# Peptides against a protein of PDB entry 7AE7: the designs that were tried, part 148

Target 1, 321 residues: chain A of PDB entry 7AE7
Amino acid sequence: KVYKDLREFLEVLEQEGQLIRVKEEVNPEPDIAAAGRAAANLGKNQPAVFFEKIKGYKYSVVTNVHGSWQNHALMLGLDKNTSTKDQFYELNRRWDKFPVPPNVVKREAAPCKENVIDKDINLFEILPLYRINEQDGGFYISKASVVTADPEYPDDFNKLNVGTYRIQVKDRDRVGIQALAMHDIAVQLEKAEAENKPLPIAITIGNNPLVTFMASTPVGYNQNEYEFVGALQDGVPMDIVKSDLYDHLYVPAGSEVVLEGHIIPRVRTVEGPFGEFPGSYSGARLQCEVKIDRITHRTNPIFENLYLGIPWTEIDYLMAL

## One batch from the design tools (peptide; made by RFdiffusion4, then SolubleMPNN)

Design b2_p19_7_s4 (from b2_p19_7, 7 letters changed)
Fold by OpenDDE base, seed 5:
Structure b2_p19_7_s4 (fold): chain B 321 residues (1-321), chain A 19 residues (1-19)
Amino acid sequence: as target 1 above (321 residues)
Amino acid sequence: PTLIKDPPLSERLRKIIFG
């Protein structure tokens, strides 16, 4: 089974008993994190938690989507009870199918293009933002697949990077992004900053679960994560679409929300602290800043975000493979 | 390093998740 978007995956999770739907209004804090922690504490068959109603917000949140081996099996289109060993075997088998080039769809065929915001951008109107943990220095987008390209080779599709980065909301139309030296985005940013140019960026939220998985999986600088998604789909290409602002950036066609903008060159602002994957808070650091210039989103967009805390949590399952 | 504490779980959510 292949998923075109997050919604198809959530439907399967729900059918398989791997999704808890919270229909009652919840408080963003602490309820989302509390439910995520509670789900993680089940130890086995940890479900996604879907919040239909968030106090003070219009749209929904889903967390813990990758929060179990069962959800991971389902992500691969396998039986939810597939052993970890067999999941690894299948993952490795499919990995060898790389590259599987994605399908480029037309703008009108891409669900992520259903709605456009290009003026008076306010992230709080689109995303039900919350602190994942109490001592987080702000609101984080922790499960975004971030798309950037090599400024020197913008048309080289093999250098198109899709990665997961720590993103703190800084303002209505600004986010901080942690671009560490070990990340491909840092190489691309360095090239842009050398010329004092902005780095084009698309921050995509709520994707096909294999996109999120691959964005969290290190690959070679000259390897496109979308081509691995196709491999992990057992040879079925994923659907991508051109970003609205940049011809050289492609986003998943089914993304719930796409934040298009640019990393501001040579600007660093305080970001953090943030509760990280070890179950401890990182310190505050100077990080890059992104200006959001355009948003495209599906109608009634779902904000997919990580739950993370003391291991094991969702991030541990994403990093385990 | 400061460890992340478990957030308080409301009784309502507890019932939804464990019930």
Scores: peptide ipSAE 0.672, ipTM 0.966, DockQ to the pose 0.868
Fold by OpenDDE base, seed 3:
Structure b2_p19_7_s4 (fold): chain B 321 residues (1-321), chain A 19 residues (1-19)
Amino acid sequence: as target 1 above (321 residues)
Amino acid sequence: PTLIKDPPLSERLRKIIFG
């Protein structure tokens, strides 16, 4: 099976007994993180946890979507009881199908374009933000697929980068982003900052699970993650759409939320601390800052976010293959 | 480094997850 979006995957998870639906109103803290940790502690068959109602917010949250080998099997369209060995074999077999070019759909055909916010931007109105762990220095978007391009080669689709980065909410229309030197985004940012220019960016939330997987998987600088998604879909192209602000940036057509903006050149602000993948808090550091200029989103958008803590949690599964 | 502690789980959520 191939999934067009997060919603189709969540439906399959629920059908397969790999999703817990919380229908009662919860507190964003600590209930979301507490449920994520509890789900991870089940040891096997760890389910996604979907929160329909969050106190103080309008929209829903889902966590632990990639939080088990069973969920990974289902992501690949396999039986949920497929062994890790067989999952690895199948992943490698499909990997060799690269490249599988995506389908570019029209704006009117893309669910992520159903609603637009281009003034009075407030992230808190669209995303039910919370601290993932108690000692986090703020609210984090931890499972976004971030789209950037090479500013020297903006029309080279092979240099389009889709990556997962640590993102802290800094204001209603601003986020901090950790762009480490080893990441492709850092190379692109360096080129933009050399000219004192903004780097165009699209932060996409709530995607096809293979998009999220590939955004968390390192690939070559001249390899497009969307073309790997098509390979991992066993040769079925994924659907992408042009961003609203930038002709050279493409986002998943089915994204729940798309934050379009720019990295402000040569600006660094305090970000952190954050509970990281080893199960320990990192220190506060000076990081890049993004201005959000436009939001597009599906009606009743789902905020997909990680829980991470002492291993094993969802992030460990995303890094394991 | 400071280790991440498990968040407190309410009895209501415990029943939903483990029940």
Scores: peptide ipSAE 0.675, ipTM 0.966, DockQ to the pose 0.910
Fold by OpenDDE base, seed 4:
Structure b2_p19_7_s4 (fold): chain B 321 residues (1-321), chain A 19 residues (1-19)
Amino acid sequence: as target 1 above (321 residues)
Amino acid sequence: PTLIKDPPLSERLRKIIFG
């Protein structure tokens, strides 16, 4: 099975008994993280946790989507009981199908374009933001697939980068992004900043689970993550759509939320601390800042966010394959 | 490095997750 979007995957997770639906209103803190930790502690068959109602917010949250080997099997369209070994073999077999170019769909065919916000942007109206861990320095978007391009080669689709970076909400229309030197985004940003130009960016939330997986998987600078998604879909192309602000940026057609904007050149602001993958907090550091200029989103957008803590948690499963 | 502590789980959520 191939998934067009997060919603199709969540439906399968629920059908397979790999999703817990929380229908009662919860507090953003600590309930979302607490349930994520509890789900992780099940040791096997760790389900996604879907929160229908969050106090003070309009929309839903889902966490722990990639939080088990069973969920990974289902992500690959395999039986949920497929062994880790067999998942690995299948992943490697499909990996060799690279490249599988994506389908570019028209704007009108892309669910992520159902709604547009281009003025008075307030992230809190679209995303039920919370601290993932108590000592986090703010609210984080931890499971976004971030799209950037090489500013020197904007039309080179092979240099289009889709990566996962920790993103701290800084204001209604601003986020901090951790772009480390080892990340492809840092190479692209360096080129933009050398000319004191903004770097165009699209931060996509709530995607096809293979997009999220590939965004978390390092690939070569001249390799496109979307072409790997098609490979991992066993040769079925994924659907992408052109961003609204930038002709050279493409986003998953089925994204729940797309934050379009730019990294402000040569600006660094305090970001962190944040609870990281080792199960410990990183210190606060000066990081890049993104201005959000436009939002597109599906009706009743689902905020997919990562739970992470002491291993093993969702991030450990994402890193294991 | 400061370790992440497990967040407190309400009894209500405990029942939903483990019940």
Scores: peptide ipSAE 0.691, ipTM 0.968, DockQ to the pose 0.887
Fold by OpenDDE base, seed 2:
Structure b2_p19_7_s4 (fold): chain B 321 residues (1-321), chain A 19 residues (1-19)
Amino acid sequence: as target 1 above (321 residues)
Amino acid sequence: PTLIKDPPLSERLRKIIFG
């Protein structure tokens, strides 16, 4: 089984008994995180938790999507009960199919383009934002696949980077992003900042689960994560579409939400604290700032976000393979 | 480092998740 988007994967999770649907209205805090923690504590067969109704918001949240070995097996199109060993062997077998180039689809064929917001941008109208943990310094987008390119080689598709970074919401149209020196985005940002130029960015939320997986998996600077997604789909290309603002940035065609904007050159603002994967809070520090200039989204967009806390949680499963 | 505490789980959500 190959998935075009998050929605197809959620359907399979539900069919396989790996999704809990919460139909009653919940409070963003603490209910989303509390349910995520409870699901993680099941020890095995940890389900995704889908919240249909969130107090004060229009749209839904899903968490713990990658939060079990069973969900990982299903992500690979395997039987739910496939062992971690067999998942690893299959992953490695498919890895050898790299590169599998993606299909570029037309704008009108891309679900992520169903709706556009280009004025009076307010992230709170599109995403049901909440604190994941009580001592977080703000609202975080923790499961985004962030697309950037090399500003010296913008048309080199092999240098197109799709990565996962912690993102704090700073304002209605601004987010802080943690670009560590060890990440490919930091190399690209350094080149842009050397010329005092903005770095184009697309922050994509709610993707094909293999896109999210690959965005969380380190690859070489000259390797495109989308070409690995095709490999992990056993040779079936994934679908991408050109961003609206930038000819050189491509996003997953099925993304629930796409935030298009730029990293502001040579600006650093306070970000954090944030509860991190070790189960402890990272302190506040100066980080990069992104201006959001355009949003595209599916109708009734699903906000996919991590739960993370004391191990093991969803992030630990994403890092384990 | 300050450790993350488990969020409080309502009885309603407990029943939904655990039965």
Scores: peptide ipSAE 0.682, ipTM 0.967, DockQ to the pose 0.842

Design b2_p19_8_s1 (from b2_p19_8, 11 letters changed)
Fold by OpenDDE base, seed 5:
Structure b2_p19_8_s1 (fold): chain B 321 residues (1-321), chain A 19 residues (1-19)
Amino acid sequence: as target 1 above (321 residues)
Amino acid sequence: MPIKDENPELVKEWEEKFK
């Protein structure tokens, strides 16, 4: 089975008994984090947790989407009881199908384009933002697939990078991003900053689960993550669409929310602290700043975010394969 | 600093809701 978007995957998780739907109104703090911990503590078969109603917000939150081996099997379109060994063998078998080029769909066929915000941008109106840990220095977007290109080779699709990075909300239209030297985004940013130019960026939230998986999986600088998604879909291409602001950036057609903007050249601002996957807070550091210039989103967008806390968590499953 | 298990009583309440 192949999933076009997060919603198709959530439907399957619910059918397979791997999703808990919380229908009561919850407080974004501390209920989301507490419920995420509770789901992780269930031992085996940890479900996703879908919060339909968040106090003070219009839209829903889902956590722990990749939070179990059962959810991982279902992501691969396998039986939920498929062993970790068999999942690994199937992953490797499909990996050999690389590259599987994506389908570029028309703008009118892309669900992520249903709504547009191009003025008076306020992230708090679109995303039910909350602190994942009480001591976090702010609100984090922890499960975004971030799209950037090489500014010297913007038309080289093989250099299009889709990665997962630590993103702190800084203002209504600004986020901090952790671009470490070992990340492909840092290479691209260095080239842009050498010329004192902005780096175009698209921050995508709530994707096809294999996009999120591949964004968290290191690949070569000249390898496109979307072509691996097609391979992991057993040779079925994924659907992408051109960004609204940039001719050379493509986003998943089914994204719940797309934040289009730019990394401001040679600007660094304080970001953190944040509770990292080892169960410890990383210190505050000077990090890059992104200005959001345009938002596109599905009607009633779902905010997919990680539960991050004491191991074992969703991030450990994303990194385990 | 280590992340502490915050609101352990609330976590237990959610665990009971999920059982």
Scores: peptide ipSAE 0.621, ipTM 0.914, DockQ to the pose 0.859
Fold by OpenDDE base, seed 3:
Structure b2_p19_8_s1 (fold): chain B 321 residues (1-321), chain A 19 residues (1-19)
Amino acid sequence: as target 1 above (321 residues)
Amino acid sequence: MPIKDENPELVKEWEEKFK
């Protein structure tokens, strides 16, 4: 089984008994975090949790999508009871199929392009934002696949980077991003900042589960994560589409939300604290700031976000392979 | 600082809902 988008995966999770649908209206805080912890505490077969109604917001939230070995098996299109050993074997077998180039689809064929916001941008109207932990310094987008390119080689598809970074919402149209020196995005940002230029960025939310997996998996600077997604789909290419603002940035065609903008050169603002995957808060630091210039989204977009707390959580599963 | 289970009673209520 191959998934075009998050919605197809959520459907399979629900069919397999690996998704709990919460139909009652919940408070963003503390209900989402409490339910996320409760799902993690089940110890076996930890389900995704889908919140249909969030008080004060228009759209839905899903958490814990990658939150179990069963969900990982299903992500690979395997039986949910496939052993971790057999999952690892299959993952490695498919890894050797790299590269599998993606299909570039037309704008009109991409679900992520169904709606456009290009003025009066307000992230709170599109994303049901909440604090994941009480002591978080703000609202975090913790499960985004962030697309950037090498500004020296913008047309080199092999240097297109899709990575996962913690993102704090700073304003209606501003986010902070943690770009550590060890990340490919930091190399690209350094090149842009050397010339005092913005770095183009697309922050994609609610993707094909293998995109999210690969965005969380380190690869070489000259290796494209989308080509690994195709490999992990057992040789089936994924669908990507050109971003609206930038000819050289491609996003997953099925993304629920795409935030297009730029990292402001040589600007650093306070970000954090945030409860990280080891079960501890990282301190506040000066981090990069992104201006959001355009949003595209599916109709009734689903906000996919991580629950983060004391291990073992969803992020630990994403990092375990 | 370590993350601690916040709202342990509420978490327990959700655990019971998921059983």
Scores: peptide ipSAE 0.613, ipTM 0.905, DockQ to the pose 0.874
Fold by OpenDDE base, seed 1:
Structure b2_p19_8_s1 (fold): chain B 321 residues (1-321), chain A 19 residues (1-19)
Amino acid sequence: as target 1 above (321 residues)
Amino acid sequence: MPIKDENPELVKEWEEKFK
């Protein structure tokens, strides 16, 4: 089975008993974090948690989407009871199918283009933002697939990078992003900053689960994560669409939310602290800042976000495969 | 600094809701 988007995957999770739907209105803090911890505490059968109604917000949140071996099996289109060994075997078998080039769909065919916001941008109107941990220095987008390109080779599709980075909301139209030297985005940013130019960026939220998986998986600088998604789909291409602002950036066609903008050159602002995957807070750091210039989103967008607490959590599953 | 389980009673309430 192949999924075009997060919604198709959530439907399967629900059918397989791997999703809890919370229908009552919840407080974004502390209920989402508490429920995420509760789901993580359920042992081996850790379901996704879908919050339909969040006080003060219009849209929904889902957490713990990759939070179990059952969910990982289902992500691969396998039986939910497939052993970890067999999941690894199947993943490795499919990996050898790389590259599987994505399908470029028309803008009109891409669900992520259903709605556009190009003025008076306010992230709080689109994303039900909350603190994942009480001591977090702000609101984090922890499960985004961030798309950037090499500014020297913008038309080289093999250098298109899709990665997962720590993102703090800094203002209604600004986010901090952690671009560490070991990340491909840092190489691309260095090239842009050398010329004092903005780095084009698309921050995509709520994706096909294999996109999220590959964005969290290190690949070579000259390898495109979308071509691995097609491999992991057992040779079925994924659907991508051109970004609205940039001809050289492609986003998943089914993304719930796409934040298009630019990394401001040679600007660093304070970000953090944040509860990291090892179960510890990082300190405050100087990080890059992104200006959001355009948002596209599906109608009733789902904010997919990680629960990040004491291991073992969703991120540990994402890193284990 | 380690992350602490905050609101342990609330977490327990959610665990009970998920059972």
Scores: peptide ipSAE 0.610, ipTM 0.913, DockQ to the pose 0.875
Fold by OpenDDE base, seed 2:
Structure b2_p19_8_s1 (fold): chain B 321 residues (1-321), chain A 19 residues (1-19)
Amino acid sequence: as target 1 above (321 residues)
Amino acid sequence: MPIKDENPELVKEWEEKFK
């Protein structure tokens, strides 16, 4: 089976008994983190946890989507009881189908374009933001697929990068992003900053689970993650759509939320601390700052976010493949 | 600093709810 979006995947998870639906209103803190830990502690068949009602917010949260080998099997369209060995075999077999170019759909056909916010940007109105760990220095968007291009070669689709980065919410329309030197985004940002130009960015939330997987998987600088998604879909192209602000940026057509903006050149602001994947807090550091200029989103957008804590969590499963 | 288990009683309540 191939999934067009997060919603189709969540439906399958629920049908397969790999999703717990929490229907009662919860407090964003501490209930989401406590429930995420409880799901991780099940030891096997760790389900996604879908929170329908968050106190003080309009929209829902889902966590632990990639939090088990069963969920990974289902992501690949396999039986949920497929062994880890057979999942790796199938992943490697499909990897050899690279490249599978994506389909570019019209704006009117893309669910991520159902609603637009282009003034008075307030991330808190769209995302049910919460602290993942008590000592986090703020609210984090931990499971976004971030789209950037090479500013020297903006029309080279092979240099279009889709990556996962640590993102702290800094203000209503500002986020901090950790662009480490080892990431392709850092190469692209260096080129933009050399000319004192903004780097165009699209931060996409709530995607097809294979997009999230590929955004977390290192590939070559001249390899497009969307072409790997098509390979991992056993040769079925994924659907992408042009961003609203930038002709050269393409986002997943089915994204729940798309934050379009720019990295401010040569600006660094304090970010952190944050509970990292090894089960330890990182210190506060100076990081890049993004201005959000436009939001597009599906009606009743689902905020997909990682649970992060003491291993093993869903990030450990994402890194294990 | 290591991440500690936060609200261990609440986590247990959620674990029981998920059984």
Scores: peptide ipSAE 0.616, ipTM 0.905, DockQ to the pose 0.873; fails the geometry check

